# Peptides against a protein of PDB entry 7AL2, part 34

Target 1, 85 residues: chain A of PDB entry 7AL2
Amino acid sequence: YEIMLIRPKTIDDINYVVDQVLEESNPVILDLSFLEKESPANFKLAGEKIKQMRSNYGAEALLLSRCNDKNLIIIAPKGVSLVRK

## One batch from the design tools (peptide; made by RFdiffusion4, then SolubleMPNN)

Design b2_p15_6_s1 (from b2_p15_6, 7 letters changed)
Fold by OpenDDE base, seed 2:
Structure b2_p15_6_s1 (fold): chain B 85 residues (1-85), chain A 15 residues (1-15)
Amino acid sequence: as target 1 above (85 residues)
Amino acid sequence: TEELVGDELVELLLG
């Protein structure tokens, strides 16, 4: 698999993430800082999509780093385990 | 820097 990196800015970007996780089975590292600042609605939408992927498709999500200007998370598809040691 | 996983992360994103 590939690991995708994206800082989503639009709904199209959010749907791209969903496609990568569910259809391509690629982990995605996201920076949600743009949406958090510029579009609360799309930030919420991203969260809902992550919730749905976890609930319905066995995806995992981990917050990697949170700063004032950065909100990094990794979303892993089912079959790619996120292990905290 | 904070590290959250699973439901905690989702709650943060939706909050």
Scores: peptide ipSAE 0.039, ipTM 0.662, DockQ to the pose 0.892
Fold by OpenDDE base, seed 1:
Parts: structure tokens; C-alpha cells; sequence
Structure b2_p15_6_s1 (fold): chain B 85 residues (1-85), chain A 15 residues (1-15)
């Protein structure tokens, strides 16, 4: 598999993340800082999509880093193990 | 409906 890196800015980017996780079975490292700052509505949408992928498809999500202008999350499809040591 | 914004998203990911 591939690991995708993206800082979503649009709904199309959010849908791209969903496609990568669910269709391509690729983990995605997300930076949600742009949406959090510039589009509360799309930030909320991204969160709901993450919840849906976790609840319905067995995806896992893990916070990697959060600071002033960074909100890094990894989302892994079912079958790719995320291990926190 | 559970809305994920700001700290709510963080809490979900850490929970």
C-alpha cells in the first residue's frame, strides 16, 4: 500500500481521503489545520467522515500532533494496524 | 447526531 499525505482545503479533498482509505486501502496522514481555520463547516464534515469510516468500515484514526497551526491525524484502513507504543 | 468539531474530534481520536 501507499501512505498518502494531504492537507485538505476543499470538499473534493475530503472525498479524496475517503476514497483513499475505503477504495484504495491506503493510510492517509491528514493535516486538518486549514479546514479548522478557514471552514468550520468542512472541518465538521471531515470529522463526520472520519467517524463514519471508523464506525462502518473498521478504519482506525490516531492523533499524531496538535499545535497552533497543525492538526495531524493518521487514518488507516481495516487491515493496516496502527500501533501506539 | 454527534458533531465533531475542535476538541470533540480530538477527544474521539484519543478515546
Amino acid sequence: as target 1 above (85 residues)
Amino acid sequence: TEELVGDELVELLLG
Scores: peptide ipSAE 0.051, ipTM 0.672, DockQ to the pose 0.104
Fold by OpenDDE base, seed 5:
Structure b2_p15_6_s1 (fold): chain B 85 residues (1-85), chain A 15 residues (1-15)
Amino acid sequence: as target 1 above (85 residues)
Amino acid sequence: TEELVGDELVELLLG
């Protein structure tokens, strides 16, 4: 698999993340800082999509870093284990 | 389901 990196800005970007995790089985490292600051609605949508992937498809999500300008999360498809060492 | 926002999403991911 590949590891995708994206800072989503649009609904299309959010759907891209979902497609990468669920259809392509690729982990995604995403920065939610743009959505959090610029679009509360799309930030909520992204959160809901993450919840759905975790609840329904066995995806895992892990916070990598949160600071003023970054909100980095990795989402891994089922079968890819995320471990904080 | 409830949407997660801000700190709620962070807390979920840290938990």
Scores: peptide ipSAE 0.051, ipTM 0.675, DockQ to the pose 0.102
Fold by OpenDDE base, seed 3:
Structure b2_p15_6_s1 (fold): chain B 85 residues (1-85), chain A 15 residues (1-15)
Amino acid sequence: as target 1 above (85 residues)
Amino acid sequence: TEELVGDELVELLLG
């Protein structure tokens, strides 16, 4: 698989993340800081998509870092294990 | 289901 990196800014970007996780089975490292600051509606949408992928498709998600300019999350498709050491 | 926003999303993703 490939690991995709993206800082979503649009609904198309959000859908790209969903497609990568569910259709391509690729982990995605994403920064939600743009949506959180610039589009509360699309930030909520991204959150719902993440919740849906976890609840319905066995995806895992993990917060990597949160600060003033970053909200970094990794989303892994079912079959890719995220391990804390 | 309840919509995830702000700190709610962060808390969910902390694990």
Scores: peptide ipSAE 0.051, ipTM 0.669, DockQ to the pose 0.100

Design b2_p15_6_s2 (from b2_p15_6, 5 letters changed)
Fold by OpenDDE base, seed 2:
Structure b2_p15_6_s2 (fold): chain B 85 residues (1-85), chain A 15 residues (1-15)
Amino acid sequence: as target 1 above (85 residues)
Amino acid sequence: TEILEGDELVEYLLS
């Protein structure tokens, strides 16, 4: 698999993340800082999609880093385990 | 910053 990196800015970008996780089975490292700042509605939408992927498809998600201009999250499809040591 | 995962992360994103 490939690990995708993206800083979503649009709904299309959010849907791209969903497709990568669910259809391509690729983990995604995403930076939600743009949406958090510029579009609270789309930031929430991204959260809803993450919730759905976890609840319905067995995806895992973990916050990697949060600071002034970064909100880094990794989403892994079922079968790719995220282990914290 | 605290590392969040699973339900706690989702709650943060939707808060």
Scores: peptide ipSAE 0.674, ipTM 0.925, DockQ to the pose 0.941
Fold by OpenDDE base, seed 4:
Structure b2_p15_6_s2 (fold): chain B 85 residues (1-85), chain A 15 residues (1-15)
Amino acid sequence: as target 1 above (85 residues)
Amino acid sequence: TEILEGDELVEYLLS
């Protein structure tokens, strides 16, 4: 598989993340800092999509880093294990 | 920065 990196700015970008995880089975490292600052509605939508992927498709998600200019999250499809040591 | 995962991360994103 491939690991995709994206900083979503639009709904199309959010749907791209969903497609990568569910259809392509690729983990995605996404930076939600743009949405958090510029579109609270789309930031919440991204959260809803992550919740749905976890609940319905066995995806897992982990916060990598949060600061003033970054909000990095990895979302992994079922079969890719995220392990913290 | 606190590490959030699973349900805690989802709650943060939707809060």
Scores: peptide ipSAE 0.674, ipTM 0.925, DockQ to the pose 0.934
Fold by OpenDDE base, seed 1:
Structure b2_p15_6_s2 (fold): chain B 85 residues (1-85), chain A 15 residues (1-15)
Amino acid sequence: as target 1 above (85 residues)
Amino acid sequence: TEILEGDELVEYLLS
């Protein structure tokens, strides 16, 4: 698998993340800081997609870092284990 | 900041 890195800015970017996780089985490291600042609606949409991927497909997600200019999250498909030590 | 995962992370994103 590949690890994708993206800072989503549009709905198309959000759907790209979903496709990478569910269809390509690639983990995605997201920075949601742009959406959080510029589009509260799309930020919420991204959260809803993450919720759906966890609930329906066994994806797992972890917040890596949160600050004023970063909101880093890794979302991994079921086949990739995220381990916190 | 605190590291969040699972339901707690989702709650943050949707708050």
Scores: peptide ipSAE 0.672, ipTM 0.924, DockQ to the pose 0.939
Fold by OpenDDE base, seed 5:
Structure b2_p15_6_s2 (fold): chain B 85 residues (1-85), chain A 15 residues (1-15)
Amino acid sequence: as target 1 above (85 residues)
Amino acid sequence: TEILEGDELVEYLLS
């Protein structure tokens, strides 16, 4: 698999994340800082998509780093284990 | 910085 990196700015970007995780089975490291600051609605949408991927498809998600200008989340498809040591 | 995962992360994102 490949690990995708993206900082979503639009709904299309959010859907790209979903496609990568569910269709391509690629983990995605995404920075939600743009949406968090610029679009509360789309930030929530991204959260809803993550919830759906976890609940319905066995995806796993973990916060990697959060600061004033970064909000890094990794979302991994089922079969890719995320381990915090 | 609090590190979140799973349900706690989802709750943060949807809060």
Scores: peptide ipSAE 0.673, ipTM 0.925, DockQ to the pose 0.904

Design b2_p15_6_s3 (from b2_p15_6, 5 letters changed)
Fold by OpenDDE base, seed 1:
Structure b2_p15_6_s3 (fold): chain B 85 residues (1-85), chain A 15 residues (1-15)
Amino acid sequence: as target 1 above (85 residues)
Amino acid sequence: TEILVDDELVEYLLS
């Protein structure tokens, strides 16, 4: 698999993340800081998509870093395990 | 935010 890195800015970017996780089975590291600042609606949409992937498809989501101007989350598809050592 | 503090999300390596 590949690990995708993206700071989504549009709905198309959000849908790209969903496709990478569910169809390509690639983990995605997201920075949601742009959406949080520029579009509350799309920020909420991104969150709902993440919850849906967890609830319906067995995806795993971990918060990597949360600070001012940075919201880093990794989303792993069901076949990829995220382990803290 | 509500999204980032969801009870099922796991904090990993905060920086």
Scores: peptide ipSAE 0.036, ipTM 0.611, DockQ to the pose 0.142
Fold by OpenDDE base, seed 5:
Structure b2_p15_6_s3 (fold): chain B 85 residues (1-85), chain A 15 residues (1-15)
Amino acid sequence: as target 1 above (85 residues)
Amino acid sequence: TEILVDDELVEYLLS
């Protein structure tokens, strides 16, 4: 698999994340800081999509780093295990 | 942010 890196800014970017996780089975490390600051509506949409992937498709999600200008999350498809050492 | 802080995420971080 590939690990995708993205800082989504548009709905198209959000849908890209969904496609990568569900269709391509690729983990995605994404920074939601842009949406959180610039588009509350799209930030909410992104969160809803993540919740749906977790609830309906067995994806895992983990907050990696949260600060003023960074909101990093990893989303892993069901077949990829997140391991913390 | 409430969207990202649910029980599963918290438990993973604390595990």
Scores: peptide ipSAE 0.033, ipTM 0.610, DockQ to the pose 0.114
Fold by OpenDDE base, seed 2:
Formats: structure tokens, C-alpha cells, sequence
Structure b2_p15_6_s3 (fold): chain B 85 residues (1-85), chain A 15 residues (1-15)
């Protein structure tokens, strides 16, 4: 698999993340800081999509880093485990 | 080792 890196800015970007996780089975490291600041509606949408992927498709999510200008999250598809050593 | 799932992340994103 490939690990995708993205800072979503549009609904198309959000849907791209969903496709990568669910259709391509690729983990995604995403920075939600742009949406959080510039589009509360799309930020909420991104959260809802992540919830759906976790609840319905067995995806896993982990907050990697949260600060004023960064909101890094990893989303892993069902076939890829996020393991803490 | 432990598989990590951030259950509170979703709630944060939806707030």
C-alpha cells in the first residue's frame, strides 16, 4: 500500500481521503488545520466522514499532533493496524 | 504493543 499525505481544502479533497481509505486501502496522514480555520462546515463534514469510516468500515484513526497551526490525523484502513510499541 | 484507536478524536472533530 501507499501512505497518502494531504491537507484538505475542499469537499473534493475530503472525498479523496475517503476513497483512498475505503477503495484503495491506503492509510492517509491528513492535516485538518485549513478546514478548521477556513470552513467550519467542511471541517464538520470531514469529522463525520471519519466517524463513518470507523463505525461502518473498521477504519482506525489517531491524532498525531494538535497545535495552533496543525491538526494531524492518521486514518488507517481495516487492513492496516496502528500499533503503539 | 497495542492497537491504537482515538475514540475522542471523532468527538473533537464534530464539536
Amino acid sequence: as target 1 above (85 residues)
Amino acid sequence: TEILVDDELVEYLLS
Scores: peptide ipSAE 0.047, ipTM 0.652, DockQ to the pose 0.423
Fold by OpenDDE base, seed 4:
Structure b2_p15_6_s3 (fold): chain B 85 residues (1-85), chain A 15 residues (1-15)
Amino acid sequence: as target 1 above (85 residues)
Amino acid sequence: TEILVDDELVEYLLS
């Protein structure tokens, strides 16, 4: 698999993330800082999609970094486990 | 301001 990197800015970008995780089985490292700052509605949508992927499809999500200009999350599809050592 | 954090989301801050 590939690890995708994206800072989503549009609904199309959010749907791209969903497609990568659910259809392509690729982990995605997201920076949600743009949506958080520029589009509260799409930020909420992204969060809902992440929750849906976790609840319905066995995806895992991990907060990597949160600071003033970053909101980094990794989403792993079912079959790729995130392991804390 | 709403943030993308809930009790079921695992946090592992690298920075």
Scores: peptide ipSAE 0.035, ipTM 0.600, DockQ to the pose 0.109

Design b2_p15_6_s4 (from b2_p15_6, 6 letters changed)
Fold by OpenDDE base, seed 3:
Structure b2_p15_6_s4 (fold): chain B 85 residues (1-85), chain A 15 residues (1-15)
Amino acid sequence: as target 1 above (85 residues)
Amino acid sequence: TEILEGDELVDYLLS
C-alpha cells in the first residue's frame, strides 16, 4: 500500500480521503487545519466521514498533533495496525 | 498538544 498525505480544502478532497482509505486501502495522513479555520461545516463533515469509516469499516484514527497551524490525523484502513508505544 | 484516538478523537472532531 501507499501512505497518502493531504491538507483538505474542499469536499472533493474529503471524498478523496474516503476513497483512499476504503477503496484503495491506503492509510492517509491529513491536516485538517485549513477546514477547521475556513469551513466549520466541512471540518465537521470530515469528522463525520472519519466516524463512519471507523464504525462501518473498521478503520483506525489517531490525532498526531494539534497546534496553531496544524491538525494532523492519521486514518488507517482495517488490516493496517496503528500502535502507540 | 494532546494525542487522541478512537471515540475521543471523534468526539473532538464533532464537538
Scores: peptide ipSAE 0.675, ipTM 0.925, DockQ to the pose 0.930
Fold by OpenDDE base, seed 5:
Structure b2_p15_6_s4 (fold): chain B 85 residues (1-85), chain A 15 residues (1-15)
Amino acid sequence: as target 1 above (85 residues)
Amino acid sequence: TEILEGDELVDYLLS
């Protein structure tokens, strides 16, 4: 698999994340800081998508880092284990 | 920075 990196700015970007995780089985490291600041609605949408991927498809999600201008989260498809040590 | 996982992370994102 490949690890994708993206800072979503649009709904299309959010859907791209979903496609990468569910269709391509690629982990995605995404920075939600843009949506968090610029679009509360789309930030929530991204959260809903993450919830759905976890609930329905066995994806895992982990916060990597949060600071003033970054909100880094990794989403991994089922079969890719996320371990925090 | 609080590190969040799983349900707690989802709750944060949807709060």
Scores: peptide ipSAE 0.678, ipTM 0.925, DockQ to the pose 0.906
Fold by OpenDDE base, seed 4:
Structure b2_p15_6_s4 (fold): chain B 85 residues (1-85), chain A 15 residues (1-15)
Amino acid sequence: as target 1 above (85 residues)
Amino acid sequence: TEILEGDELVDYLLS
């Protein structure tokens, strides 16, 4: 698989993330800082999509880093294990 | 920065 990196700015970008995780089985490292600052509605939508992927498709998600300019989250499809030591 | 995962992360994103 490939690891995708994206900083979503639009609904199309959010749907791209969903497609990568569910259809391509690729983990995605996404920076939600743009949506958090510029579009609260789409930030919430991204969260809803992450919730749905976890609940319905066995995806897992983890916060990598949060600061003023970054809000990095990894979302992994079923079969890719995220392990913290 | 605290590491959030699973339901705790989702709660943050949807808060």
Scores: peptide ipSAE 0.677, ipTM 0.925, DockQ to the pose 0.938
Fold by OpenDDE base, seed 2:
Structure b2_p15_6_s4 (fold): chain B 85 residues (1-85), chain A 15 residues (1-15)
Amino acid sequence: as target 1 above (85 residues)
Amino acid sequence: TEILEGDELVDYLLS
């Protein structure tokens, strides 16, 4: 698999993340800072998609870092385990 | 900042 990196700005970008996780089985490291600042609605939508992927498809998600200009989340498909030591 | 995962992360994103 590949690890995708993206800073979503549009709904198309959000759907791209979903496709990468569910269809391509690729983990995605996404920076939600743009959506959080520029589109609260799309920020919430991204959260809804993450919730759906966890609930319905066994994806895992982890907040890697949050600061003024970054909101880094990793979302991994079911076959890729995120382990915290 | 605190590292969040699972339900706690989802709660943050949707709050």
Scores: peptide ipSAE 0.675, ipTM 0.925, DockQ to the pose 0.935

Design b2_p15_7_s1 (from b2_p15_7, 7 letters changed)
Fold by OpenDDE base, seed 5:
Structure b2_p15_7_s1 (fold): chain B 85 residues (1-85), chain A 15 residues (1-15)
Amino acid sequence: as target 1 above (85 residues)
Amino acid sequence: TKELYGDELIDYLLS
């Protein structure tokens, strides 16, 4: 598989993340800092999509780092385990 | 900053 990196800015970008996780079975490292600052509605939408992927498809998600400049989250499809040492 | 996982992360994203 591939690990995708994206900083979503639009709904299309959010849907791209969903497609990568569910259709391509690729882990995605996404930076939600743009949405959190510029579009509370789309930030919430992204959260809802992540919740959906966890609830319905067995995906897992982990906040890697959060600061003023970045909000990095990894979303892993079912079968790819996230392990914290 | 605190790392969040699973339900705790979802709570943050949707809060």
Scores: peptide ipSAE 0.662, ipTM 0.917, DockQ to the pose 0.942
Fold by OpenDDE base, seed 1:
Structure b2_p15_7_s1 (fold): chain B 85 residues (1-85), chain A 15 residues (1-15)
Amino acid sequence: as target 1 above (85 residues)
Amino acid sequence: TKELYGDELIDYLLS
């Protein structure tokens, strides 16, 4: 598989993340800082999509880093395990 | 900052 890196700015970008996780089975490391700052509605939409992927498709998500200018999350499809040691 | 995982992360994203 591939690990995708993206900082979503549009709804199309959010849907791209969903497609990568669900259709391509690729983990995605996404930075939500743009949406959080520029579009609260799309930030919430991204959250809803992550929730749906966890609830319905067995995806897992983990916050990697959060600060004033970064909101880094990994979303992994079912079959790719996130392990913290 | 605190690490968030699973439901805690979802709660943050949707808060």
Scores: peptide ipSAE 0.665, ipTM 0.917, DockQ to the pose 0.962
Fold by OpenDDE base, seed 2:
Structure b2_p15_7_s1 (fold): chain B 85 residues (1-85), chain A 15 residues (1-15)
Amino acid sequence: as target 1 above (85 residues)
Amino acid sequence: TKELYGDELIDYLLS
């Protein structure tokens, strides 16, 4: 599989993340800092999509780093485990 | 920063 990196700015980008996780079974490292600052509505939408992927499809998500200009989250499809050592 | 996962992460994203 591939690991996708994206800083979503639009709803299309959010849907791209969903497609990568659910249809392509690719983990996605995403930076939500743009949406958090520029579109609170789309930031919440992204959160709803992550919730749905966890609840309905067995995806997992982990906050990697949170600071002033970065909000990094990894989303893994069901077949990929996230392990902290 | 503190790592968040599972329901705790969802709570943050939707807060």
Scores: peptide ipSAE 0.663, ipTM 0.917, DockQ to the pose 0.973
Fold by OpenDDE base, seed 3:
Order: C-alpha cells, then sequence, then structure tokens
Structure b2_p15_7_s1 (fold): chain B 85 residues (1-85), chain A 15 residues (1-15)
C-alpha cells in the first residue's frame, strides 16, 4: 500500500480521502487546518466521513498534532494497524 | 497538545 498526504480544501479533496481509505486501502495523513479555518461546514463533513469509515468499515483514526497552523490526523484502513509504544 | 483516538477524536471533530 501507499501512504497518502493531503491538506483538503474542497469537497472533492474529502471524497478523494474516502476513496483512498476504502477503495485503495491506503492510509491517509490529513491536515484539516484549512477546512477548520475556512469552512466549518466542510470541516464537519470531513469529521462525519471519518466517523462513517470507523463505524462501517473498521477504519481507525488518530490525532497526531494540533497547533496554530496544523491539524494532523492519520486514518488507517482496517488492514493497517495503528500502534503506540 | 493532547492526542485523541477513537470516539474522543470523533467527538472533537464533530463538536
Amino acid sequence: as target 1 above (85 residues)
Amino acid sequence: TKELYGDELIDYLLS
């Protein structure tokens, strides 16, 4: 698999993330800082998509870092394990 | 900042 990196700005970007996780089984490292600042509606939409992927497809998600200009989250498909040591 | 996982992360994203 591949690890995808993206800072979504549009709904198309959000749907791209969903396709990568569910169809391609690729982990995605997201920076949601643009949506959080510029589009609260699309930020919430991204959160709803993450919730759906966890609830319906066994994906896992972890907040890696949050600061002034970053909101980094990793989303892993069911076949990829997130482990903290 | 605090790391969030699972349901706690979802609560944050949808708050």
Scores: peptide ipSAE 0.663, ipTM 0.917, DockQ to the pose 0.965

Design b2_p15_7_s2 (from b2_p15_7, 7 letters changed)
Fold by OpenDDE base, seed 2:
Structure b2_p15_7_s2 (fold): chain B 85 residues (1-85), chain A 15 residues (1-15)
Amino acid sequence: as target 1 above (85 residues)
Amino acid sequence: TELLEGDELIDYLLS
């Protein structure tokens, strides 16, 4: 598999993340800082999609880093284990 | 900053 990196800015970008996780089975490292600042509605939408992927498809999600200009999260499809040491 | 995962992360994203 490939690990995708993206800083979503639009709904299309959010849907791209969903497709990568569910259809391509690729982990995605995403930076939600743009949406958090510029579109609270789309930030929430991204959160809803992550919730749905966890609840319905066995995806895992973990915060990697949060600061003023970064909000990095990894989403892994079922079968790719995220282990915190 | 606290690192969040699972339900705690979801709670943050949807808060």
Scores: peptide ipSAE 0.689, ipTM 0.923, DockQ to the pose 0.951
Fold by OpenDDE base, seed 3:
Formats: sequence, structure tokens, C-alpha cells
Structure b2_p15_7_s2 (fold): chain B 85 residues (1-85), chain A 15 residues (1-15)
Amino acid sequence: as target 1 above (85 residues)
Amino acid sequence: TELLEGDELIDYLLS
């Protein structure tokens, strides 16, 4: 598999993330800082998609870093283990 | 800042 990196700005970008995780079985490293600042509605939409992927498809999600300029989250499809030590 | 995973991360994203 490949690891995808994206800072979503649009709904198309959010749907791209969903396709990568569910259809391509690729982990995605997300920076949600743009949506958090510029579109609270799309930020929430991204969160809803992450929730759906966890609940319905066994994806895992982990916050990597949160600061003034970034909000990094990794989402992994079922079968790719995320472990915090 | 604390790092979150699982349900706690979802709660943050949807708060």
C-alpha cells in the first residue's frame, strides 16, 4: 500500500480521503488545520467521515500533532495497525 | 497538548 498525505480544503478533498482509505486501502496522513480555520462545517464533515470509517469499516485514527499551524491525524484502513507506545 | 485516539479523537473532531 501507499501512505497518502493531504491538507484538505474542499469536500472533494474529503471524499478523496475516504476513497483512499476504503477503496484503495491506503493509510492517509491528514492536516485538518485549513478546514478547522476556514470551514467549521467541512471540518465537522471530515470528522463525521472519520467516525463512519471507524464504526462501519474498522478503520483506526490517531492524532499525531496539534498546534497553531497544523492538526495532523493518521487514518488507517482495517489491517494496518496503529500503535502508540 | 494531549494526543487523542479512538473515541476521544472522534469526540474532539465533532465537538
Scores: peptide ipSAE 0.688, ipTM 0.923, DockQ to the pose 0.930
Fold by OpenDDE base, seed 4:
Structure b2_p15_7_s2 (fold): chain B 85 residues (1-85), chain A 15 residues (1-15)
Amino acid sequence: as target 1 above (85 residues)
Amino acid sequence: TELLEGDELIDYLLS
């Protein structure tokens, strides 16, 4: 598989993340800092999509880093294990 | 910064 990196700015970008995880079975490292600052509605939408992927498709998600200019999250499809040590 | 995962991360994203 491939690991995709994206900083979503639009709903199309959010749907791209969903497609990568569910259809392509690729983990995605996404930076939600743009949405968090510029579109609270789309930030929440991204969170809802992550919740749905976890609840319905066995995806897992983990916060990698959060600071003033970054909000990095990895979302992994079922079969890719995220382990914190 | 606290690292969040699973339900705690979801709670943060949807808060």
Scores: peptide ipSAE 0.689, ipTM 0.923, DockQ to the pose 0.942
Fold by OpenDDE base, seed 1:
Structure b2_p15_7_s2 (fold): chain B 85 residues (1-85), chain A 15 residues (1-15)
Amino acid sequence: as target 1 above (85 residues)
Amino acid sequence: TELLEGDELIDYLLS
Protein backbone atom coordinates (compact mmCIF):
# COMPACT_ATOMS: atom_id res chain seq x y z
CA TYR B 1 0.00 0.00 0.00
CA GLU B 2 0.88 3.69 -0.25
CA ILE B 3 0.44 6.37 2.38
CA MET B 4 -1.30 9.41 0.92
CA LEU B 5 -0.77 12.91 2.29
CA ILE B 6 -3.36 15.62 1.64
CA ARG B 7 -4.63 18.91 3.00
CA PRO B 8 -8.22 18.88 1.72
CA LYS B 9 -9.68 22.13 0.43
CA THR B 10 -12.79 20.97 -1.46
CA ILE B 11 -15.50 18.33 -1.39
CA ASP B 12 -13.65 16.62 -4.23
CA ASP B 13 -10.62 16.31 -1.95
CA ILE B 14 -12.78 14.77 0.78
CA ASN B 15 -14.16 12.23 -1.67
CA TYR B 16 -10.60 11.51 -2.82
CA VAL B 17 -9.74 10.56 0.77
CA VAL B 18 -12.71 8.20 0.94
CA ASP B 19 -11.70 6.59 -2.34
CA GLN B 20 -8.11 6.11 -1.18
CA VAL B 21 -9.14 4.43 2.06
CA LEU B 22 -12.02 2.28 0.83
CA GLU B 23 -11.17 1.51 -2.80
CA GLU B 24 -7.37 1.65 -2.83
CA SER B 25 -6.85 0.46 0.77
CA ASN B 26 -4.30 3.21 1.35
CA PRO B 27 -3.85 5.02 4.66
CA VAL B 28 -4.28 8.78 4.39
CA ILE B 29 -2.63 11.42 6.52
CA LEU B 30 -4.90 14.46 6.43
CA ASP B 31 -4.38 18.03 7.48
CA LEU B 32 -7.90 19.34 8.13
CA SER B 33 -6.74 22.83 9.13
CA PHE B 34 -7.82 24.46 5.87
CA LEU B 35 -11.38 23.15 6.10
CA GLU B 36 -11.58 23.91 9.82
CA LYS B 37 -10.77 27.56 9.13
CA GLU B 38 -12.34 28.18 5.73
CA SER B 39 -15.38 25.88 5.60
CA PRO B 40 -16.99 24.65 8.82
CA ALA B 41 -19.56 22.80 6.72
CA ASN B 42 -16.93 20.85 4.81
CA PHE B 43 -14.94 20.26 7.99
CA LYS B 44 -18.03 18.62 9.46
CA LEU B 45 -18.54 16.66 6.24
CA ALA B 46 -15.00 15.32 6.50
CA GLY B 47 -15.73 14.24 10.07
CA GLU B 48 -18.92 12.52 8.96
CA LYS B 49 -17.03 10.62 6.26
CA ILE B 50 -14.41 9.49 8.79
CA LYS B 51 -17.19 8.35 11.13
CA GLN B 52 -18.83 6.40 8.32
CA MET B 53 -15.58 4.72 7.34
CA ARG B 54 -15.02 3.64 10.95
CA SER B 55 -18.58 2.47 11.49
CA ASN B 56 -19.18 0.67 8.22
CA TYR B 57 -15.77 -0.45 6.95
CA GLY B 58 -13.60 -0.97 10.01
CA ALA B 59 -11.32 1.97 9.33
CA GLU B 60 -9.51 3.57 12.25
CA ALA B 61 -8.41 7.14 12.80
CA LEU B 62 -5.89 8.78 15.08
CA LEU B 63 -5.00 12.40 15.77
CA LEU B 64 -1.30 12.97 15.14
CA SER B 65 -0.98 16.68 15.89
CA ARG B 66 -3.32 19.52 16.77
CA CYS B 67 -2.47 23.21 16.96
CA ASN B 68 -3.56 26.53 15.50
CA ASP B 69 -2.28 25.79 11.99
CA LYS B 70 -2.37 21.99 11.89
CA ASN B 71 -4.99 19.32 12.35
CA LEU B 72 -3.21 16.12 11.37
CA ILE B 73 -5.18 12.88 11.33
CA ILE B 74 -4.31 9.47 9.97
CA ILE B 75 -7.17 7.35 8.65
CA ALA B 76 -6.28 3.73 7.95
CA PRO B 77 -8.21 0.95 6.24
CA LYS B 78 -9.08 -2.18 8.19
CA GLY B 79 -6.02 -4.06 6.94
CA VAL B 80 -3.57 -1.53 8.39
CA SER B 81 -3.12 -1.48 12.15
CA LEU B 82 -2.69 1.79 14.03
CA VAL B 83 -0.98 1.25 17.38
CA ARG B 84 -0.57 3.90 20.06
CA LYS B 85 2.29 3.17 22.48
CA THR A 1 -2.98 19.29 23.30
CA GLU A 2 -4.48 15.88 23.96
CA LEU A 3 -4.23 13.34 21.17
CA LEU A 4 -7.53 11.70 20.31
CA GLU A 5 -8.61 8.45 18.71
CA GLY A 6 -11.75 6.46 18.11
CA ASP A 7 -15.02 7.89 19.37
CA GLU A 8 -13.33 10.82 21.11
CA LEU A 9 -11.81 11.92 17.82
CA ILE A 10 -15.16 11.62 16.08
CA ASP A 11 -16.82 13.69 18.80
CA TYR A 12 -14.23 16.41 18.30
CA LEU A 13 -14.60 16.44 14.52
CA LEU A 14 -18.39 16.71 14.72
CA SER A 15 -18.59 19.19 17.61
Scores: peptide ipSAE 0.690, ipTM 0.923, DockQ to the pose 0.939

Design b2_p15_7_s3 (from b2_p15_7, 6 letters changed)
Fold by OpenDDE base, seed 4:
Structure b2_p15_7_s3 (fold): chain B 85 residues (1-85), chain A 15 residues (1-15)
Amino acid sequence: as target 1 above (85 residues)
Amino acid sequence: TEILEGDELIDYLLS
């Protein structure tokens, strides 16, 4: 598989993340800092999509880093294990 | 930065 990196700015970008995880089975490292600052509605939408992927498709997600200019989250499809040591 | 995962991360994203 491939690991995709994206900083979503639009709904199309959010749907791209969903497609990568569910259809392509690729983990995605996404930076939600743009949405958090510029579109609270789309930030919440992204969170809802992550919740749905976890609840319905066995995906897992982990916060990598959060600061003033970054909000990094990895979302992994079922079969890719995220392990913290 | 605190590490968030699972339901705790979801609660943050949807808060």
Scores: peptide ipSAE 0.701, ipTM 0.929, DockQ to the pose 0.961
Fold by OpenDDE base, seed 3:
Structure b2_p15_7_s3 (fold): chain B 85 residues (1-85), chain A 15 residues (1-15)
Amino acid sequence: as target 1 above (85 residues)
Amino acid sequence: TEILEGDELIDYLLS
């Protein structure tokens, strides 16, 4: 598999993330800082998609870093283990 | 910053 990196700005970008995780089985490292600042509605939409992927498809998600300029989250499809030591 | 996962992360994203 590949690890995808993206800072979503549009709904198309959010749907791209969903496709990568569910259809391509690729982990995605997300930076949600743009949506959080510029579109609270799309930020919430991204969160809803992450919730759905966890609840319905067994994906895992982890907040890596949150600060003024970044909001980094990794989403892994079922079968790719995220382990915190 | 603190690391969140699982339900705690979802609560943050949807708060």
Scores: peptide ipSAE 0.702, ipTM 0.929, DockQ to the pose 0.952
Fold by OpenDDE base, seed 2:
Structure b2_p15_7_s3 (fold): chain B 85 residues (1-85), chain A 15 residues (1-15)
Amino acid sequence: as target 1 above (85 residues)
Amino acid sequence: TEILEGDELIDYLLS
């Protein structure tokens, strides 16, 4: 698999993340800082999609880093385990 | 920054 990196800015970008996780089975490292600042509605939408992938498809998600200009989250499809040591 | 995962992360994203 490939690990995708994206800083979503649009709904299309959010849907791209969903497709990568569910259809391509690729982990995604995404930076939600743009949406958090520029579109609270789309930030929430991204959160809803992450919730859905986790609840319905066995995806895992983990916050990697949060600071002033970064909000990094990894989403892994079912079968790719995220292990914290 | 605290690392969040699972339900805690979801709560943050949807708060």
Scores: peptide ipSAE 0.701, ipTM 0.929, DockQ to the pose 0.967
Fold by OpenDDE base, seed 1:
Structure b2_p15_7_s3 (fold): chain B 85 residues (1-85), chain A 15 residues (1-15)
Amino acid sequence: as target 1 above (85 residues)
Amino acid sequence: TEILEGDELIDYLLS
């Protein structure tokens, strides 16, 4: 698999993330800081998609870092284990 | 900041 890195800015970017996780089985490291600042609606949409991937497809997600200019989250498909030590 | 995962992360994203 590949690890994708993206800072989504549009709904198309959000759907790209979903496709990478569910269809390509690639983990995605997201920076949601643009959406959080520029589009609260799309930020919420991204959260809803992450929730759906966890609930329906066994994906897991972890917040890596949160600050004023970063909101880093990794979302991994079921076949990739996220381990916190 | 605190690391969030699972339902706690979802609550943050949707708050």
Scores: peptide ipSAE 0.701, ipTM 0.929, DockQ to the pose 0.962

